Peptides against a protein of PDB entry 4N3Y. Designs and how they scored, part 81

Target 1, 83 residues: chain A of PDB entry 4N3Y
Amino acid sequence: ETRDQVKKLQLMLRQANDQLEKTMKDKQELEDFIKQSSEDSSHQISALVLRAQASEILLEELQQGLSQAKRDVQEQMAVLMQS

## One batch from the design tools (peptide; made by RFdiffusion4, then SolubleMPNN)

Design b2_p22_7_s1 (from b2_p22_7, 14 letters changed)
Fold by OpenDDE base, seed 5:
Structure b2_p22_7_s1 (fold): chain B 83 residues (1-83), chain C 83 residues (1-83), chain A 22 residues (1-22)
Amino acid sequence: as target 1 above (83 residues)
Amino acid sequence: as target 1 above (83 residues)
Amino acid sequence: SSLREQAQEMMEEQQRLMELER
């Protein structure tokens, strides 16, 4: 009967709508997750970059200190040789 | 006295070199971590993008199905009204 | 006017159809 077909189609429509709502929600959650994950990663990498820069500064200072110490040792050795 | 100064400077030089080596290692590890983390994040986000695209396709299919179902229901309702 | 907007419109239309059934 045509009426039965209509009822069946209405049920199918409801089911489709339910699935649509679910999928919309899932998509939104996924987009939100991507956004949040990207922001978190960006922040973390930025922090690591700053830390790397701090390490670079320390290395440069150590190298300068080492070079100076080397020169000082060489100078003292020269004094010893002249004595 | 000069000899004692030389010995002290040699010790300081060794200590500075040890610290330099340690800091160089730490810097390298940090750089490697940043590189690895960035690559991992890139891969993960790429995978999520693909998943989002799949969800988009599914939503489009559901919309098409829902539109068709709506049309079918309307057609059947018209038949009922004519009976 | 995006896919989300179209989906929302379809959901609203479906709700109207359900109300007609009752």
Scores: peptide ipSAE 0.043, ipTM 0.495, DockQ to the pose 0.007
Fold by OpenDDE base, seed 2:
Structure b2_p22_7_s1 (fold): chain B 83 residues (1-83), chain C 83 residues (1-83), chain A 22 residues (1-22)
Amino acid sequence: as target 1 above (83 residues)
Amino acid sequence: as target 1 above (83 residues)
Amino acid sequence: SSLREQAQEMMEEQQRLMELER
């Protein structure tokens, strides 16, 4: 009887160990996935931020150009009125 | 001649303004996209982290169970040897 | 959840065995 119990416990031990190994593997895979996902997202966000910054620079340039053009029009209008 | 110049400048002003508005819109859309993407990623990462934590807890429980099982087997083996 | 369920089943079985040893 005790021998049978020992054999049963040995089997359970093996099963438990197998499950443990599987769980450890699953955990590692999940951690790797999280890491990779985070890195990918970070890079994507960084790229988009740079693009936004470029657009902002362009916006500022356009605003300056618009302001200058407005001044030029006003100046020409003044000349026209004096003629 | 000056009148023609004024008309030309007015057209240029309108065109510049149109371009400005378009650029502003594009910038806003990009910012919105970045925000949404960041939030989505953050939530995903958080969910995965929680899952990883759950797996870690399970791993610890299994390790404890395995250790106990090992002790039980050893104890039974000792009994068997004494019989 | 499936993994947790499996682990729980194993732990319950281990507990049963420990009780039988007593």
Scores: peptide ipSAE 0.051, ipTM 0.488, DockQ to the pose 0.006; fails the geometry check
Fold by OpenDDE base, seed 1:
Structure b2_p22_7_s1 (fold): chain B 83 residues (1-83), chain C 83 residues (1-83), chain A 22 residues (1-22)
Amino acid sequence: as target 1 above (83 residues)
Amino acid sequence: as target 1 above (83 residues)
Amino acid sequence: SSLREQAQEMMEEQQRLMELER
């Protein structure tokens, strides 16, 4: 009977060790995933921010061009009206 | 000639406005994307952290169980050896 | 944003100008 109990406990010990190993691996995988995901997100956001900034620069250039065009049209119209 | 110049400038003005509108929309889309991506990433990371924490709790429980099992086996083996 | 508002105002102004020029 005691012998059987020892065998049972040995089995339980092996099973527990297996479960422990699995859990440790799972934890590590999750941590790695979080790290990778965070890094990827950070890079992606940074890239998008840069793109947005480029668009902002373009917007400013267009605004300048638009303002100049407006002035030029007004000037030319004034000349035309004087003719 | 001046009349032609005015017409040309009017066309350029219209084109510039179109480009400006497009650029503004593009910028808005990028900003919205960044916001959404950031929120999604944050939620996902939070969920993964919670999962990792659950795994950690399980790991601790398994460690305790393993330690107890080890002690129990040793105790039973001692009894067996005394027989 | 202030930039968007400014751009919008500019576009509206330019549109008005173009309409008057027609």
Scores: peptide ipSAE 0.035, ipTM 0.489, DockQ to the pose 0.007
Fold by OpenDDE base, seed 3:
Structure b2_p22_7_s1 (fold): chain B 83 residues (1-83), chain C 83 residues (1-83), chain A 22 residues (1-22)
Amino acid sequence: as target 1 above (83 residues)
Amino acid sequence: as target 1 above (83 residues)
Amino acid sequence: SSLREQAQEMMEEQQRLMELER
């Protein structure tokens, strides 16, 4: 009976060790994933921000161009009215 | 000639305005995407951190169990040696 | 890191114990 109990405990120890190793591996994988995901997200966000900034520059240029074009049209219309 | 120039400028103005509106829309979409992506990433990272923490708790429990099991086996072995 | 190290030590100790029990 005692021998059987020892054998049972040995089995339980092995099972616990297996589970421990598995859990350690899983934790490591999760940590690696978190790190990688965070880095990837940071890079993507940075790239998108840069793209948005480029769009903003273009917007400003277009606004300036539009304002100038408006003035030019008004000037030409004034000339036409005077001729 | 002047009339033709005015017509040309009017066309250019319309084109510029169209481009401006398009660019404004594109910028807004990018900003929305950045916001959404950042929020999603933050939530995902948080979830993964929680999972990692759960794994750590399990590791600690397994360590305690393993230590106890070791002691139990040793005790049973001692009993066997004495019998 | 410390937890992993401790876990590794316990696993090694467990293995040694099982070997002695055989």
Scores: peptide ipSAE 0.037, ipTM 0.496, DockQ to the pose 0.007; fails the geometry check

Design b2_p22_7_s2 (from b2_p22_7, 15 letters changed)
Fold by OpenDDE base, seed 1:
Structure b2_p22_7_s2 (fold): chain B 83 residues (1-83), chain C 83 residues (1-83), chain A 22 residues (1-22)
Amino acid sequence: as target 1 above (83 residues)
Amino acid sequence: as target 1 above (83 residues)
Amino acid sequence: DELRKKALELMEQQMAEMQKQA
């Protein structure tokens, strides 16, 4: 009876250790995934921020250009009408 | 001897199970972190994409307006010079 | 994790020792 119990407990211990090892490996894989995913997301976000900033700069430049163009037209028309 | 071995194995099994439980808890915490981080990143990326798209639409509208304004000026100048 | 790994190794060593004493 006691000998059988020893064998059962040895098996249970091995099973527990196997599960522990597996879980530890899975945890490490998750940590690696988190690290890689965070880096990828950070790069993507940074790229989108830069794109947005570039677009905003162009937006301002185009607005200024349009306003100036309208003023130039008015000036040229005035000169032609008065010449 | 065998009885003593049973007691030792029982203790070792409990220790292994404790470590397993701790590792499983840590793994679950990492999974939860990954889930939350992924959701947060997805929302941020989506917001940035929408901002970029809105800026691009305005960009196109301003470019068209500027181009049309230049053409209108040229047409008006031509009419005035030929009248 | 290193501590847990060491603990696992110690348990495995103890099991091996118990088998030798049987």
Scores: peptide ipSAE 0.121, ipTM 0.436, DockQ to the pose 0.003
Fold by OpenDDE base, seed 5:
Structure b2_p22_7_s2 (fold): chain B 83 residues (1-83), chain C 83 residues (1-83), chain A 22 residues (1-22)
Amino acid sequence: as target 1 above (83 residues)
Amino acid sequence: as target 1 above (83 residues)
Amino acid sequence: DELRKKALELMEQQMAEMQKQA
């Protein structure tokens, strides 16, 4: 019966619409997740960059200290050999 | 005595060198961590983008299906009213 | 300085890839 066919199609239409709304919601959630994840990663990496910079500065200071210490030792040894 | 001073400075030099080596290692580990973290994030985001694309395609298909279903229902109703 | 540069480049690359794919 045509009437029954119409009712079936109307049901299918409602089901399809429900699925569409669900999928639209899921897509939005994925977009939000990607956005949030990207922001979090950016913040994390920035923090790590700053930490690495601090370590680099410390390394430079240590290298300078080592050079000075080496010079001091050499100077003291020279004095020792002269005495 | 100068001799004792030299020995002290030599010890300080060794300690400074040890600290430098340690800090260099720490810096390398941080670099490796940042690299690995970035690669992992990139892979994760790429996978999510592909997933979002798949959802988008599905949405487009559903929208097309809905439009077709609507047309089919309208056609069937027209037939029903004619009968 | 190289460490900072590489880290920043890596971050920029990640953002660029995300923008390209979006």
Scores: peptide ipSAE 0.042, ipTM 0.451, DockQ to the pose 0.013
Fold by OpenDDE base, seed 3:
Structure b2_p22_7_s2 (fold): chain B 83 residues (1-83), chain C 83 residues (1-83), chain A 22 residues (1-22)
Amino acid sequence: as target 1 above (83 residues)
Amino acid sequence: as target 1 above (83 residues)
Amino acid sequence: DELRKKALELMEQQMAEMQKQA
């Protein structure tokens, strides 16, 4: 019966449409999530990079200071030995 | 006292080094995480895109079928009216 | 990154030597 076939096709069409809409929505949500996640992570990494760079500078300064301090101790020891 | 200063600087240097190492490690882990997350999401989105495309094709086919079915019903009605 | 790692390792070695001498 053709009328029954039409009803069946209408149901199938509605189901297909719902699926399409859902899929499109899910895709959009995922794209938004990725975008947001990527931006957040990028900022976090950038912050950590800056932090590491700051630590690196500090290390270099401390090493220089330590080397100088070592030399100073050695100099003091030399003076003490001479006295 | 210079010796005490040296000891202090050594401690500071160790602390700075530890901080640097930790920061570098954290950065690397985050980069790896972002890379993996991005790849996973990209694949997921691609899959959803294909799914949406399939649904779109189905919708078009169903619409065509429905239109034809409607025409068929109308034709049947016309025949019945003529008899 | 690899260069930084090597530099860090070198620094650690230097610190270890300094500790032995202290």
Scores: peptide ipSAE 0.049, ipTM 0.424, DockQ to the pose 0.007; fails the geometry check
Fold by OpenDDE base, seed 4:
Structure b2_p22_7_s2 (fold): chain B 83 residues (1-83), chain C 83 residues (1-83), chain A 22 residues (1-22)
Amino acid sequence: as target 1 above (83 residues)
Amino acid sequence: as target 1 above (83 residues)
Amino acid sequence: DELRKKALELMEQQMAEMQKQA
């Protein structure tokens, strides 16, 4: 019957709509995840970069200290040799 | 004594060098971590993007299906009304 | 965003029409 066919088609249409809604939600969740993941990674990387920079500064300071210490030792040694 | 002072300075120099080496290692580890983290994030994001794109394609297909189903139902209803 | 908007609009239209036909 045509009426039965119409009802069947309506059911199919409802099912399709349900699937569409589900897919839309899934897509949105994925997009949100990508966004959040990107932000989190960016923040973490930034923090690590800053930490690395701090270490770099420390390295430079230590290098300067070492150079000075070396000079001081050499000078002291020179005095010792002359004594 | 000058000799004792020299020995003290040598010790300080060794300690500074040890600290420098440690800091250098720490810096390298951080850089390696940043690199690896970036690569991992990039791969993961790429995978998620592809997945999202697949969902988008599915959405489009479902939309087409829904439109067709709607037309089919309307046509069937028209036939029914004329009967 | 455009896809989502269009999809929602389509769904609303389809459902409304289904109800009218029922």
Scores: peptide ipSAE 0.057, ipTM 0.482, DockQ to the pose 0.007; fails the geometry check

Design b2_p22_7_s3 (from b2_p22_7, 18 letters changed)
Fold by OpenDDE base, seed 1:
Structure b2_p22_7_s3 (fold): chain B 83 residues (1-83), chain C 83 residues (1-83), chain A 22 residues (1-22)
Amino acid sequence: as target 1 above (83 residues)
Amino acid sequence: as target 1 above (83 residues)
Amino acid sequence: SALRQQAQAMMEQMQQQMQAEA
């Protein structure tokens, strides 16, 4: 019967719309997650990069300072040996 | 007319299903992107952590070397002062 | 962070000591 067919189609339509709405919500949640995750990762990476760079600078300074200190000591020892 | 209503509902149902399929594809693409992005970020973070740890080890070694060098110089100076 | 600060402080202290003894 046509009336029964109409009712069936209406039900199917409602079900499809419900599923569509659910899927759209899920998609939105994923988009939000991606956005948040991207920001978090970017900040974390930047922080780690800066930390690594700071460490490298300090290492270079320490190495240079150590080399200079050794040279200074050698010079002082040379002076003392002349006395 | 009921017949026209049936046809309209059938069209709406098809449209809803088409939209649903499109949305599902988009969702899948986002999931794939999240997975890939997560892996990439994890690898990058791990690499940076390892680099930071390596730097810390080097710093400790430099500190030990510096302390030892200082002691060695002091000892040598003491010997020279006795001469 | 603490390790880095300590290392830097030690280096600076040694340099100052070397200069004072010169």
Scores: peptide ipSAE 0.017, ipTM 0.330, DockQ to the pose 0.043
Fold by OpenDDE base, seed 2:
Structure b2_p22_7_s3 (fold): chain B 83 residues (1-83), chain C 83 residues (1-83), chain A 22 residues (1-22)
Amino acid sequence: as target 1 above (83 residues)
Amino acid sequence: as target 1 above (83 residues)
Amino acid sequence: SALRQQAQAMMEQMQQQMQAEA
């Protein structure tokens, strides 16, 4: 019966629409997740980069200190040899 | 006593060198961590992007299906009205 | 992909039903 077929097709249409809406929502959620994940990762990496840079500064200071200490030892050794 | 001072400075030099080596190691570990974290994040994001793209394809297919269903309903309705 | 498989299954079912009723 044509009328029954129409009703069935209308139901199928509604079901298809529901699935479409769900899929659209899921897609949006995935996009949001990617965005959030990317932002979080970016912030974390940036923070670690800054920490590494701070370590670099400390390394440079230590190297300078070591060089100075070496010079001081050499100076004292010279004095010792002359005494 | 000069000799005692020299010995003290030698100790300080050794200590400074030890600290330098430690700091260099720490820096390297941080760099390695950043690299690994970045790679892991990149892979994860890429995987999610691919998933989102797959969802997009599905959405397009569903939209086409919905359009076809709509046309089918319209055709059946036309038949019903003519009968 | 579970989501894709589910949606695909539904779509295939819908198509089959439409063909059977035609």
Scores: peptide ipSAE 0.036, ipTM 0.494, DockQ to the pose 0.006
Fold by OpenDDE base, seed 4:
Structure b2_p22_7_s3 (fold): chain B 83 residues (1-83), chain C 83 residues (1-83), chain A 22 residues (1-22)
Amino acid sequence: as target 1 above (83 residues)
Amino acid sequence: as target 1 above (83 residues)
Amino acid sequence: SALRQQAQAMMEQMQQQMQAEA
């Protein structure tokens, strides 16, 4: 009868609403995760880039040192040859 | 004396070169890591975005269902009141 | 994924029930 039908429909409505709320929550969590993950990755990559840059500087310094050392060796060899 | 000095400088040069090579390797590894990490993150985020979109569709469908259910309940209540 | 499946199933069930009762 009509009363029972109404009760049934009301229950279904409540259930649907609960599911909707749950889904909304899950969606929000996913969005938050995406945002957080993106930010974390960005920061990590930035840090690594900075590290790479530091290494680049070191490489350049080493290269300069090597060049100088090579010149020094050559000069000393010249002295040896002249003596 | 000069000979010993040359030998010392040659050793220093070798050591510097070894360090240079090591640093170059480390730099390369970092660059590779950055590239790989970026790609992985991009793919993961894309997948999550797609998931979120699917959830959005589901939410919209649920909302439609809820609206219909609400109307149905209201109609049945009207019948009850008329009887 | 599980949530999506559950929600979808519920929607389908609800629609079927409403149509049957109409």
Scores: peptide ipSAE 0.041, ipTM 0.497, DockQ to the pose 0.006
Fold by OpenDDE base, seed 5:
Structure b2_p22_7_s3 (fold): chain B 83 residues (1-83), chain C 83 residues (1-83), chain A 22 residues (1-22)
Amino acid sequence: as target 1 above (83 residues)
Amino acid sequence: as target 1 above (83 residues)
Amino acid sequence: SALRQQAQAMMEQMQQQMQAEA
């Protein structure tokens, strides 16, 4: 019967529309997630990069200190040998 | 005494060298961490992007289906009214 | 939805990794 067919199609249409709306929402949420995740990762990486740079500076300072200490030891040894 | 001063400086030198080596190791570990973190994030984001694209395709299909269903319902309603 | 659930799971995993590695 035509009426029955129409009712069936109307139901299918409503179901499809509901699914569409849901999927659109899910897509938007996923896009938001990607954006947020990317931002969070970027910030974390930036912080870690800065820390690595700080470590590099420290290493340079330590190297300079070591060189100076070595020179000081050598000088003191020379004085000792002459005394 | 000169000898005592030398011994002190030798100890300081050893300590400084140990610290330098440790810090160099720490720096390397941090760099490795940054690299690994970046790679992991990149892979995860890529996977999510692909999924978002799949969702987009699904949405397009649903929209097309909805349009067709709407047309079908309208046609059936017209037939019903004429009968 | 499956999409939201999966996204949530991924967020949780990422948060755990950040906490563990930080």
Scores: peptide ipSAE 0.021, ipTM 0.468, DockQ to the pose 0.007; fails the geometry check

Design b2_p22_7_s4 (from b2_p22_7, 17 letters changed)
Fold by OpenDDE base, seed 4:
Structure b2_p22_7_s4 (fold): chain B 83 residues (1-83), chain C 83 residues (1-83), chain A 22 residues (1-22)
Amino acid sequence: as target 1 above (83 residues)
Amino acid sequence: as target 1 above (83 residues)
Amino acid sequence: DALRERAQEMMEQQLAQMQAQA
Protein backbone atom coordinates (compact mmCIF):
# COMPACT_ATOMS: atom_id res chain seq x y z
CA GLU B 1 0.00 0.00 0.00
CA THR B 2 1.21 3.47 -0.94
CA ARG B 3 0.64 4.81 2.57
CA ASP B 4 2.83 2.13 4.05
CA GLN B 5 5.49 2.83 1.46
CA VAL B 6 5.47 6.52 2.34
CA LYS B 7 5.85 5.73 6.02
CA LYS B 8 8.74 3.42 5.22
CA LEU B 9 10.43 6.08 3.09
CA GLN B 10 10.00 8.63 5.87
CA LEU B 11 11.65 6.27 8.31
CA MET B 12 14.49 5.63 5.89
CA LEU B 13 14.96 9.36 5.46
CA ARG B 14 15.23 9.84 9.21
CA GLN B 15 17.68 6.98 9.48
CA ALA B 16 19.78 8.40 6.67
CA ASN B 17 19.87 11.79 8.37
CA ASP B 18 20.98 10.20 11.61
CA GLN B 19 23.69 8.30 9.79
CA LEU B 20 24.85 11.44 8.02
CA GLU B 21 25.06 13.37 11.27
CA LYS B 22 27.01 10.59 12.92
CA THR B 23 29.43 10.38 10.00
CA MET B 24 29.96 14.13 10.05
CA LYS B 25 30.84 13.99 13.74
CA ASP B 26 33.23 11.12 13.16
CA LYS B 27 34.94 13.03 10.36
CA GLN B 28 35.35 16.07 12.57
CA GLU B 29 36.85 13.96 15.34
CA LEU B 30 39.35 12.48 12.90
CA GLU B 31 40.35 15.92 11.67
CA ASP B 32 40.80 17.12 15.23
CA PHE B 33 42.90 14.07 16.02
CA ILE B 34 45.14 14.65 13.01
CA LYS B 35 45.63 18.27 13.98
CA GLN B 36 46.43 17.47 17.59
CA SER B 37 48.74 14.62 16.67
CA SER B 38 50.61 16.80 14.20
CA GLU B 39 51.10 19.54 16.76
CA ASP B 40 52.29 17.09 19.40
CA SER B 41 54.72 15.50 16.98
CA SER B 42 56.04 18.87 15.89
CA HIS B 43 56.67 19.91 19.47
CA GLN B 44 58.33 16.63 20.31
CA ILE B 45 60.61 16.80 17.27
CA SER B 46 61.53 20.39 18.07
CA ALA B 47 62.46 19.43 21.62
CA LEU B 48 64.60 16.57 20.36
CA VAL B 49 66.33 18.86 17.87
CA LEU B 50 67.20 21.26 20.67
CA ARG B 51 68.57 18.38 22.69
CA ALA B 52 70.70 17.29 19.76
CA GLN B 53 72.03 20.83 19.39
CA ALA B 54 72.99 20.89 23.05
CA SER B 55 74.87 17.65 22.50
CA GLU B 56 76.70 19.21 19.57
CA ILE B 57 77.87 22.07 21.76
CA LEU B 58 79.05 19.61 24.39
CA LEU B 59 80.93 17.63 21.76
CA GLU B 60 82.75 20.74 20.60
CA GLU B 61 83.72 21.58 24.17
CA LEU B 62 84.98 18.07 24.75
CA GLN B 63 87.02 18.18 21.55
CA GLN B 64 88.63 21.42 22.64
CA GLY B 65 89.36 19.95 26.04
CA LEU B 66 90.96 16.90 24.49
CA SER B 67 93.12 19.02 22.23
CA GLN B 68 94.27 21.12 25.16
CA ALA B 69 94.96 18.07 27.29
CA LYS B 70 97.06 16.59 24.51
CA ARG B 71 99.09 19.78 24.26
CA ASP B 72 99.57 19.88 28.02
CA VAL B 73 100.83 16.30 28.07
CA GLN B 74 103.26 17.06 25.26
CA GLU B 75 104.57 20.11 27.08
CA GLN B 76 105.10 18.20 30.31
CA MET B 77 106.88 15.44 28.43
CA ALA B 78 109.21 18.04 26.95
CA VAL B 79 109.96 19.35 30.45
CA LEU B 80 110.76 15.84 31.60
CA MET B 81 113.17 15.32 28.74
CA GLN B 82 114.93 18.61 29.49
CA SER B 83 115.43 17.86 33.19
CA GLU C 1 106.25 15.84 40.67
CA THR C 2 106.26 16.43 36.92
CA ARG C 3 105.92 12.70 36.33
CA ASP C 4 102.84 12.61 38.52
CA GLN C 5 101.38 15.54 36.62
CA VAL C 6 101.94 13.77 33.31
CA LYS C 7 100.22 10.65 34.61
CA LYS C 8 97.29 12.75 35.80
CA LEU C 9 96.99 14.46 32.43
CA GLN C 10 97.10 11.12 30.63
CA LEU C 11 94.26 9.88 32.79
CA MET C 12 92.27 13.02 32.11
CA LEU C 13 92.84 12.54 28.39
CA ARG C 14 91.54 8.98 28.52
CA GLN C 15 88.51 10.07 30.50
CA ALA C 16 87.79 12.85 28.04
CA ASN C 17 88.01 10.43 25.12
CA ASP C 18 85.59 8.08 26.82
CA GLN C 19 83.20 10.93 27.45
CA LEU C 20 83.47 12.10 23.85
CA GLU C 21 82.74 8.65 22.50
CA LYS C 22 79.74 8.27 24.77
CA THR C 23 78.36 11.65 23.76
CA MET C 24 78.83 10.88 20.08
CA LYS C 25 76.83 7.69 20.48
CA ASP C 26 74.10 9.52 22.35
CA LYS C 27 73.90 12.13 19.60
CA GLN C 28 73.60 9.48 16.94
CA GLU C 29 70.83 7.74 18.86
CA LEU C 30 68.92 11.00 19.14
CA GLU C 31 69.25 11.66 15.42
CA ASP C 32 68.03 8.17 14.64
CA PHE C 33 65.11 8.63 17.01
CA ILE C 34 64.11 11.92 15.38
CA LYS C 35 64.26 10.36 11.94
CA GLN C 36 62.23 7.34 12.94
CA SER C 37 59.67 9.40 14.83
CA SER C 38 59.23 11.74 11.88
CA GLU C 39 58.69 8.87 9.49
CA ASP C 40 56.22 7.19 11.81
CA SER C 41 54.30 10.41 12.28
CA SER C 42 54.22 11.05 8.56
CA HIS C 43 52.85 7.60 7.85
CA GLN C 44 50.28 7.88 10.60
CA ILE C 45 49.08 11.25 9.39
CA SER C 46 48.87 9.98 5.82
CA ALA C 47 46.78 7.03 6.93
CA LEU C 48 44.44 9.30 8.86
CA VAL C 49 44.11 11.62 5.87
CA LEU C 50 43.10 8.67 3.71
CA ARG C 51 40.54 7.69 6.33
CA ALA C 52 39.13 11.20 6.31
CA GLN C 53 38.90 11.13 2.53
CA ALA C 54 36.98 7.87 2.68
CA SER C 55 34.59 9.52 5.11
CA GLU C 56 34.12 12.41 2.70
CA ILE C 57 33.13 10.02 -0.05
CA LEU C 58 30.69 8.32 2.28
CA LEU C 59 29.17 11.66 3.23
CA GLU C 60 28.63 12.55 -0.41
CA GLU C 61 26.92 9.23 -1.05
CA LEU C 62 24.69 9.69 1.97
CA GLN C 63 23.75 13.17 0.82
CA GLN C 64 22.79 11.83 -2.57
CA GLY C 65 20.77 9.07 -0.96
CA LEU C 66 18.94 11.56 1.22
CA SER C 67 18.11 13.74 -1.75
CA GLN C 68 16.74 10.78 -3.65
CA ALA C 69 14.75 9.57 -0.66
CA LYS C 70 13.21 13.00 -0.30
CA ARG C 71 12.17 12.98 -3.95
CA ASP C 72 10.70 9.51 -3.61
CA VAL C 73 8.65 10.54 -0.59
CA GLN C 74 7.37 13.57 -2.45
CA GLU C 75 6.39 11.46 -5.43
CA GLN C 76 4.55 8.94 -3.29
CA MET C 77 2.75 11.72 -1.48
CA ALA C 78 1.61 13.06 -4.84
CA VAL C 79 0.27 9.62 -5.75
CA LEU C 80 -1.64 9.50 -2.48
CA MET C 81 -3.22 12.85 -3.14
CA GLN C 82 -4.26 11.76 -6.63
CA SER C 83 -5.93 8.54 -5.47
CA ASP A 1 33.65 2.28 9.52
CA ALA A 2 32.85 -1.01 7.88
CA LEU A 3 29.53 -1.13 9.70
CA ARG A 4 28.61 2.34 8.47
CA GLU A 5 29.40 1.35 4.92
CA ARG A 6 27.22 -1.73 5.19
CA ALA A 7 24.37 0.29 6.64
CA GLN A 8 24.59 2.73 3.77
CA GLU A 9 24.56 -0.06 1.21
CA MET A 10 21.51 -1.66 2.80
CA MET A 11 19.69 1.65 2.80
CA GLU A 12 20.50 2.25 -0.84
CA GLN A 13 19.27 -1.21 -1.74
CA GLN A 14 16.02 -0.65 0.10
CA LEU A 15 15.49 2.64 -1.67
CA ALA A 16 16.10 0.99 -5.01
CA GLN A 17 13.59 -1.73 -4.20
CA MET A 18 10.96 0.77 -3.18
CA GLN A 19 11.50 2.74 -6.37
CA ALA A 20 10.99 -0.42 -8.38
CA GLN A 21 7.69 -1.08 -6.59
CA ALA A 22 6.37 2.45 -7.06
Scores: peptide ipSAE 0.071, ipTM 0.486, DockQ to the pose 0.006
Fold by OpenDDE base, seed 5:
Structure b2_p22_7_s4 (fold): chain B 83 residues (1-83), chain C 83 residues (1-83), chain A 22 residues (1-22)
Amino acid sequence: as target 1 above (83 residues)
Amino acid sequence: as target 1 above (83 residues)
Amino acid sequence: DALRERAQEMMEQQLAQMQAQA
């Protein structure tokens, strides 16, 4: 009877240990995934931010160009009206 | 002729305005994408963190179980050795 | 836009990996 109980407990111990090792591995993999995912996302976001900033510079230049073009048209129209 | 110059400038103005509107739209889409991407990433990371924390709790429980099982086996072995 | 496409692909890959680990 006692011997049977010991054998049962030994089996339970082995099973618990196996599950523990597996779960520890799974946890580590999840942590590694989180780390990698966060780094990848950060890099992508940074790249997109830089591109957006470049577009912003272009927009500002275009706005300046539009303003100048408008002024030039107005000046030319004024000359045309006088001649 | 001045009239020809005005017409040319009007065309340039229209083209510049069209390009400006297009670029503004593209910039807005990029900003929206960055926002959405960051939110999605944050949600995913949060979910994974919660899962990792749950695994940590399980690991602690398993460790406690292993310790108890080891003690139980030792006690049963002691009884067996005495009988 | 190539950058947008790449970003979307990476996000989809991360989602797929998360689902595979679940």
Scores: peptide ipSAE 0.036, ipTM 0.464, DockQ to the pose 0.007
Fold by OpenDDE base, seed 3:
Structure b2_p22_7_s4 (fold): chain B 83 residues (1-83), chain C 83 residues (1-83), chain A 22 residues (1-22)
Amino acid sequence: as target 1 above (83 residues)
Amino acid sequence: as target 1 above (83 residues)
Amino acid sequence: DALRERAQEMMEQQLAQMQAQA
């Protein structure tokens, strides 16, 4: 009877060890995944930010150009009326 | 000619605005995704850590039990020899 | 890993002792 109990405990011990190891491995893998994912996404976000900033600059330039073009049209009309 | 230029600039301006808005939206979505993903993973990792700790405790208990079982067997053998 | 190893060693040692006494 006691021998049977020992065998049972041995089995349980093995199972516990296996589970512990598995859990530790899973944890590590998750940590690695999060780290990598976060880094990748951070880079992507940064790239998008830069693109947005570039677009903003372009937009401002175009707006200035548009304003100038408007003034030019107005000037042309004035000349036409005076001629 | 100037009018044509104005029209062109207007088109470009609209395109630039659209791109800017799109980029800003994309950035925000990415930030939200990363935030959510990181939170979820963090919780999962924490859960796994706790499970690992529980398994470790169990393992220690089983080890103690095994040691005790061994002692019990030894005692039984001693009794048998003395009887 | 270390925990598993220790457990295994302990188990083996205990088994050996029991076998020697039996």
Scores: peptide ipSAE 0.074, ipTM 0.450, DockQ to the pose 0.006; fails the geometry check
Fold by OpenDDE base, seed 2:
Structure b2_p22_7_s4 (fold): chain B 83 residues (1-83), chain C 83 residues (1-83), chain A 22 residues (1-22)
Amino acid sequence: as target 1 above (83 residues)
Amino acid sequence: as target 1 above (83 residues)
Amino acid sequence: DALRERAQEMMEQQLAQMQAQA
């Protein structure tokens, strides 16, 4: 009877170890996934930020160009009024 | 001649304004995309972190179970040796 | 990381004992 109980408990121990190993593996996989996902997202966001910054530079250039064009038109109109 | 120049410059001004508006729109779209992407990623990562934490709790429970099982086996073996 | 290390150590110890008792 005692021997049978020992054998049963040994089996339970093995099962517990198997479950423990599985859980550890699952946790590791999730952590790896989070890490990878975070890195990928970070890179994507960084790339998009750079693109937005490029657009901002273009916007500033266009604003300057617009201001210059306005001044040029005003100057030409002044000349026209004087003629 | 001057009138023709003024007309040309007026056209250029209109074109510049059109380009400016387009660039502003593009910038806004990129910013909106970044915001949405970041929020989505953050939520996903948070969900995965919670799952990992649940796995950690399970791991701790299994460790405790394993320790108990070990003790039970040892006790039964001691009884067996005494019989 | 600390949890993983502790778990691994515990599992190794338990497995070793189980093998010795088998």
Scores: peptide ipSAE 0.065, ipTM 0.493, DockQ to the pose 0.007; fails the geometry check

